# Peptides against a protein of PDB entry 3ESW: the designs that were tried, part 153

Target 1, 322 residues: chain A of PDB entry 3ESW
Amino acid sequence: NNIDFDSIAKMLLIKYKDFILSKFKKAAPVENIRFQNLVHTNQFAQGVLGQSQHLCTVYDNPSWHSIVLETLDLDLIYKNVDKEFAKDGHAEGENIYTDYLVKELLRYFKQDFFKWCNKPDCNHCGQNTSENMTPLGSQGPNGEESKFNCGTVEIYKCNRCGNITRFPRYNDPIKLLETRKGRCGEWCNLFTLILKSFGLDVRYVWNREDHVWCEYFSNFLNRWVHVDSCEQSFDQPYIYSINWNKKMSYCIAFGKDGVVDVSKRYILQNELPRDQIKEEDLKFLCQFITKRLRYSLNDDEIYQLACRDEQEQIELIRGKTQ

## One batch from the design tools (peptide; made by RFdiffusion4, then SolubleMPNN)

Design b2_p21_3_s1 (from b2_p21_3, 11 letters changed)
Fold by OpenDDE base, seed 1:
Structure b2_p21_3_s1 (fold): chain B 322 residues (1-322), chain A 21 residues (1-21)
Amino acid sequence: as target 1 above (322 residues)
Amino acid sequence: ELEKLALELIELYLKKLEELK
């Protein structure tokens, strides 16, 4: 009884592909009902859905990409990337060039381009006057600030001159190219757009405990890589749990091709209770949103993304990024 | 019969993989 192992292997691969593709077909009525019930009854689910409706699509804007590329010093960036690639990159293959690019963008963004702003400088006294600023509270945007997706404006009084300085919390990343300052929200927002403008596969990671960062899909490493613009950090997912000793409950990644619970990558210790949603419902929610985001893709694209998703899940379970 | 058995084994394997996720 010569078992044709080659035939069995081919059948296995076909059936596996069909099985994977079947999961990404249009949602059944029962799944739609479950989804609707979940997002109407669970506030955390509503929040994840609301974020996905913005974060999964907003950065896929060709006009914004052009503005970003016109604003950055591309000559400096590529000069630095080429220099580092010429030292070590040729031995590792062409795919490593993009890792060098992301590392240089992290450097450039933090060192040359953007500024951290705990308190603004006084508009009257000039640069390096933030130490003289006293917070008076927050208010709604004025008519000019409202043009740039601003929900909140922080108000500061200068202790030296007595003048008021406004710090609008802009959510328009194009406005951030002008202002070139902010906190983790503004940093991550603009840096996500910057990475997308280079044609990179990028996710926005939301942490429930008031932090945000990016992930980049490295073709060289063949995995999602932690990227934090605030920290100039590349592939250091442990910095929050270990270095900061931060307590966290949820980390959710939002990209054009899906929504993924990446908590296992970042929550290595000091885990807070995950009591906002049932684990099964969160898994269902992320899968359902991901399925919707992939409706326009062909079977081969869906299959390739599904294979990538499986590798990520294996990584997250094994706890081995390296 | 062997093809049928192979298909059954594949289905069982796929089911098991799904349960592990």
Scores: peptide ipSAE 0.020, ipTM 0.518, DockQ to the pose 0.088
Fold by OpenDDE base, seed 2:
Structure b2_p21_3_s1 (fold): chain B 322 residues (1-322), chain A 21 residues (1-21)
Amino acid sequence: as target 1 above (322 residues)
Amino acid sequence: ELEKLALELIELYLKKLEELK
């Protein structure tokens, strides 16, 4: 009896696909109850949910993508990408080209486009006057600032002229295309939109310990790649734990297709207590939100994403980012 | 019979994978 191994393999693949897809079906009533209880009883869970409601979808705006592409010096960007791509002589085609694009976008954004703003310059005294600025605190946005999703405005007094300068913390990334300045929040916000505007798979990574960055899914590397616009960093997930000796507890990635605990990628040493939520509850929460984000996807899309998720989990367990 | 056994093994494997998650 010749075992039809091909038939068995096909049946295996079908059953496996069906099994994977079954996990992404509509949540059972018990899962909904667990989710509701978790977000009502755990503040960290509520925070993750709240962030997911914004960060997972806000950057998927075609109108914003158009505005970004119209604002950037695309000729310069592509000229530089082409130049760097030509040097390395890679026959590896379009997939590696995208990695060069992201690297150039990091360069362009940091060097040519956006500015770090620890303190604003004095609006009266002009450029390079931030040293004269004393923080007075923060207040709510005024009527104009409120138009651009401003949650808070930092107030500074100039020690030289005595005038007040407002530094609104805009969350509208389109406004950031105009202001061209901010801290890690503004940098990551706008840079996430920029990457998305090039049609890339991007996640926003939130670290509980007051930092934020991106991940880009490299088709060339076939994995999620660390991207920090503030640092002009590509594929250097170790910079926080090792180079900065930063203590961290949680890194959560937010993308259109899922929410993922990526702490294992970035927390290599100096791990802080993960006491904000039970590990099982965090895992459940991320899976539940991810499931919701995928409800409109077809079975093939769900399966492909699930395969990607499993590959990422294997990567995170194996520690193979050398 | 071998096909049936293979399918049963697959189902068991899938179940175990679920338990490990």
Scores: peptide ipSAE 0.022, ipTM 0.505, DockQ to the pose 0.096; fails the geometry check
Fold by OpenDDE base, seed 5:
Structure b2_p21_3_s1 (fold): chain B 322 residues (1-322), chain A 21 residues (1-21)
Amino acid sequence: as target 1 above (322 residues)
Amino acid sequence: ELEKLALELIELYLKKLEELK
């Protein structure tokens, strides 16, 4: 019996495509009820939903992309990328160029563009005076600060001159292009926008234990790649669990095309209790939000993204496929 | 075990899909 294995394989691929597409149909009434009950009864689920409503779409702003590209030293960036690509890239193919671009953007952002701000400098005493600053607490934004999506303002007193310096925690990434300083939140926020401005597939990763970073989808590596602007880190997901010995419970990635629990990529040891939501409910929540984000996509786009999702799940369960 | 088998099948299909592109 000449089992035509090729014919069987083609038939299975067709059936698999149809099966995948069926999952992205409009949610059944029962799924909508489950979703509504979950977000109304579980605070963690409500938080994930709230974050998705902002983080999944806010960076897809063409006007912001133009402002970013006009602000960055593109000549310097591409000069450095071209230099590194000329050494190794020709042998590995054109897709590796984007990996070199992301690596240079990490370098440029940390070394040339943005500054870490543990404490602000004194507005009166000038540069390199942060050591003289005493925290007095936090306040709400004033009328000017409120224009730039500021949730809180840290207040500092200078021990030398006695003057007050305000450190507004801006969430407007365009304002961050001006201020050029912040902590992990400001770094990740602006760097996510920068990567998006180059037309890259980027996710914002939220960790429950007060850290945030990015993921970039590398066409060369054919996977999501860890990117931390604060650390100038590319493809080093282990740095938190191993190098920092950080204890973590949840890492959730937010992108235009989906919400994904990426905890398995980053939580390698010292796992904290995952007691905020049932695992089955978290999986359902992420899938439900992802389904909503993809509602306007065509069948081919849905299928391609679903194949990428399955490859990521294989990676998260079994380790790197490449 | 069933999840592992399912993932192996998906991986094989994804590889085959890539070959068809």
Scores: peptide ipSAE 0.019, ipTM 0.520, DockQ to the pose 0.064
Fold by OpenDDE base, seed 3:
Structure b2_p21_3_s1 (fold): chain B 322 residues (1-322), chain A 21 residues (1-21)
Amino acid sequence: as target 1 above (322 residues)
Amino acid sequence: ELEKLALELIELYLKKLEELK
């Protein structure tokens, strides 16, 4: 009796699908209690929850997407993408085109659109005067700055003219389309919105050691791809640990469909103690938030995302970008 | 070893799922 391996494989796939879907059912009372206790007793867990409530949903704003697309030089962007796509001659269709789009958006954003701001220019002396600026500290936003989700304003004095210049740290990405300057926070915030505005699947990655970047889900590569707008970096997750020799403890990715500990992708050496939360509790927390984010999805969407999650977990365990 | 084998099987499974799309 020839074992019909194909029939067995199909049956196993069905059973596996049902098993996966069963995990995404409404949380049991015991899981809710565990979650509530964790976020009330652990400050790191509370921080992850707070970030998820903002970062997982804020960029899914169609009105913001329209404003972004109206602000960018789309003709230049697509001209450059088409040019690079035509050179490689890949008949691989729309999937690889999106990788070229993300690479061009990285170029465009860093070279043509946004500026790094270590210190602001003097409002009185004009452009290229940042070298004359002395930090005086930080203060709360004024009435105008408060309209744009500003938590902190850095204050600088010009050594040349003595005038005060304010550098508000805006969290409103629409205001950043106007100001077109900032540090890693402003860069990542606006660039995340830009990528989302093209309909891409994007996560915001928070590193505990004062850096932030993006991940983009490449349909061509069939994986999450590291994207850093500050570095114009595509698929270089090693840059922090190896090139910068940065010490890190936690990297958490926040997206519309989930929260994932991606530390294993980026922390390749010089790992700092992971002492803020128990590993089991962090895993539970991320899974619990992810489950909540998926409550409105249908069974097929849940299953597809679960398969993607398992692929990512395999990648993270093996330490091999396939 | 079992965890490694399980991961390899899952990868093969997921790869096959991608080929069926």
Scores: peptide ipSAE 0.018, ipTM 0.539, DockQ to the pose 0.061

Design b2_p21_3_s2 (from b2_p21_3, 11 letters changed)
Fold by OpenDDE base, seed 1:
Structure b2_p21_3_s2 (fold): chain B 322 residues (1-322), chain A 21 residues (1-21)
Amino acid sequence: as target 1 above (322 residues)
Amino acid sequence: SALELALERIKRYLEELKKLE
């Protein structure tokens, strides 16, 4: 009897889908116990969980998206994107337009919109006076600053006029649309929201060694792409390890659909000891949180995301993004 | 089923292969 290979292929695909879906079923009691024990006994695990509870969901706010889009110069942004797309984009398909959009947003954000703040300008002396500022330390927020999710305020004294200037470290990204200044934390926080406001699939990447950046899922490249607003960088995951010669131990990506250890994408040399958690426990933790984030999704959505995850894992193992 | 058994064997093989990489 002629083997119907098409029928066999269909059967295999069904069984494979069922197998994948079985991994995303509700956690067994033993897995729940393991999770609870891990987050209660391991500080790093507790930190990852705490970050996931905020970073995975906070940027999915339609009201915030509207405020962002009303604040940005969309005419300028799209004019620039259209200009670049007209040069190169038609030959490569419509999906490349989004890559041009992200590149323009990087340019616009760094060049036209936001400012790096090592030290604030003196409130009394005016612009370009940060060189005269001496740090006095940090304190808690006042009543006004507390309205905008501020945990810490850096205090500076002007060497010229003697007045005190406060630099509140706001975590409310809507407040950052007003202040338009900060360090890597404020930059990444607001830029993540900006990308989300354009309907993009975005992750927030936390590095243990005091840096943060984004990843964007490019439909054109069909992979996660490194995006750093501070550096105006697109698809340059090597900049930290190679260009900066930075030593790193952990890079964890937080998105609405999952938490992923992306250390292999960014830690190319000078790897620090990964001694904060067992590798198997970190893998378990990320998978467990990811499962929880996907509980409301249908089987097709779960399957598609799982297939994307597998491709990313293959990429990370092979060490080839390009 | 025979197909499920085959898939499980393939899975195990892939897992072993990943350990070698």
Scores: peptide ipSAE 0.021, ipTM 0.558, DockQ to the pose 0.085
Fold by OpenDDE base, seed 3:
Structure b2_p21_3_s2 (fold): chain B 322 residues (1-322), chain A 21 residues (1-21)
Amino acid sequence: as target 1 above (322 residues)
Amino acid sequence: SALELALERIKRYLEELKKLE
């Protein structure tokens, strides 16, 4: 009796698919109650929900994608990508080409396009005058700054001329295409939009300990890949814990298809206490938000995303990047 | 069925893996 293992495998996969799909049905009343209670009683949960309402959807704007693509030097970018792709001799490489694209976008963004701003230049004295700037504190945006989703404005005084320079912390990524300067928040915000504008699957990663970065889903590597625009870093999730010796407690990834605790990818040592929420409640919260984000997807899309999620979870447990 | 049992085992295994997170 030749056991047709292929037939058995297919049958198992069908049953597994049905099981997975059953989990993504509308939340039961009990789950809704648990969710509501959690976000009303736990500030960290409320923060995660608030971030998800913005970060999971804000970058899915076709108008913004067009503006980005019109602003970038696409000829230079693709010339460099084509050059690097040709060197590696990959004849069959539509999937690997995207990795080269992301690497070039990292280079282009850091080297050619965007600037790190510890302190602004003096508006009166001109370029390369940031060394003369003294911080005076922060204030709310004025009427003009408020047009570009500005939450705070850092105020600086020039030691040379005595004039005040304002450094608005813009959250509008389209405004950042104009200003082309900022810190980790502005870098990650605009770079996330840039990657999304190329049609890539991207997540925004929030770290509780005042850093932010991206993840890109590589079809070539078949996994989420660490991407930090500030560091021009591709697939180096260890840089924070190991290279920087940074202490961290939470890393949460926000994407159009889900919210995921990715702390295990980045917190390799020097773990801070995870005392903001119960682990079970955080897991429930992320799953619940993810489920809601997928309500409009068809069965095949839900199943494919669920398989990807399972692979990621296995990766995170094993501590091995596949 | 043996297949249902196998599926249930896989489900439990995946759930346990998720708890180790």
Scores: peptide ipSAE 0.023, ipTM 0.613, DockQ to the pose 0.097; fails the geometry check
Fold by OpenDDE base, seed 5:
Structure b2_p21_3_s2 (fold): chain B 322 residues (1-322), chain A 21 residues (1-21)
Amino acid sequence: as target 1 above (322 residues)
Amino acid sequence: SALELALERIKRYLEELKKLE
């Protein structure tokens, strides 16, 4: 009758740790074959792999972090964070300070720093002239634009002066610190870098239906938190499905430590057919890429991340985002 | 961790069940 539950729990935790560590060993030959076949035969899988090769590592650049921190008004940001923290933070613990920081960065970015650009202003007529701009189409970058990872340039003609204005779609986030304008792609790209520059755990979320946003790992909430710089939104994963009534099929999160299907967090209604890949193959793909991203980590780091992953999976299954 | 929390919940549940026996 004296079941030593504490001893059983300790034994289970040891066995679980060993089991987790065994899963993160180098892939077996059969797994490598499955992976290679999947990315060569499935276009969606190839796309996810391609995105992971860029998005999982590009923001981990200390030189870029320094440039960001030198560019932002840190005095204003921390003044506002300190003000909000002083109201509520002392009662809730020190970990909540980071949540206040992310909320202020959302405010600062949208209100003070970056601009939404549906159409550019006319280069000749000056500010507030976007209403006079007519789209002529898109073309490749010129020699100067190509220096800043530009794939496409939107071309506009001014209805007043007749001059052409170019709107290059830069993918270099350092260039975006200069231009300070764009759409969801530019917003999310630069904002992801900004969050990482403060030493935060951040993921880039790609939605197949032409939207992108971030997730931040809150130490206070002990979970991944939805962050959309365009909407100045913190912890509102329902905004797309409910508020926008958006139809969606896939949401994939890309971070330095893993690739995760986060569709269940954001697709609450109006789910589109998930017909681009088999569910078991997508799960395998994300796990395989995640394993590769963690090859250099020690046993303790692997275990901690695996515990976090398990908690996230439980959250996603239960549908409890708040 | 999620497992630690789960084990703690299971422990509490089993202790409650033991009281009912």
Scores: peptide ipSAE 0.016, ipTM 0.443, DockQ to the pose 0.068
Fold by OpenDDE base, seed 2:
Structure b2_p21_3_s2 (fold): chain B 322 residues (1-322), chain A 21 residues (1-21)
Amino acid sequence: as target 1 above (322 residues)
Amino acid sequence: SALELALERIKRYLEELKKLE
């Protein structure tokens, strides 16, 4: 009897889909208990949860997307993208256009739009006076600064004029469209929103060792791509571990559809002890949060995302960018 | 899990086989 391999394959695929979907059903009571116990007993878990509650959803704001698109020089951006795409990209397919877009956004953001602010310029002395600024410490926001989700204000004194300059660390990315300056936090925050405003799948990557960046899901490359606005970097996950010789313990990616430990993508050497949480508990935590983020999705969406997740896990295990 | 990865591999192989038919 000729084995109907097609029938068997179809049956296996159905069973596989059902198996995957079964994992994304409502959490069992035991899982809820485990989750609650974990977040109540482990500070790192609390931190990851807290970040997920913000970072996984905050950028999915259509009103913000509109404001971003109205603020950026879209004509310049698309002109540059079209120019680069016309050289080589057309032969590689339409999906690569988005990679060119992200690369141009990196260029535009760093070169034309946003500024690095190690120290602010003196508000009294004007431009290029940051060298005269002495840090006095940090304080809470004033009434005006508090309107823009400001948790901390760095205070600087000008050595020349003696005046105080405030550098609010705004977390409102819309305010950052106005201020047009910051450090890695502000850069990543606004740039994440910018990428989201173009309808891209984006994750915010938090590194425990005081850096943050983005990942964008490239349809052309069919994988998550490292994106660092501060460095104008595209697909260079090695820059931290290798180029900077940075020591790192955790890199956690936060997106609308999931929370993923992406440490293996970025921590290539000089790994610090991962002692903040048990590996199994971190895995559970990320999966649990991811499951919650997907509760409203249909079976097909869940299945597609789960397939993407597994492909990413394979990539991370192999250590090879496909 | 290792099982999930194995299943994903099987899935991909089955999908590839289907394309060859």
Scores: peptide ipSAE 0.017, ipTM 0.526, DockQ to the pose 0.063; fails the geometry check

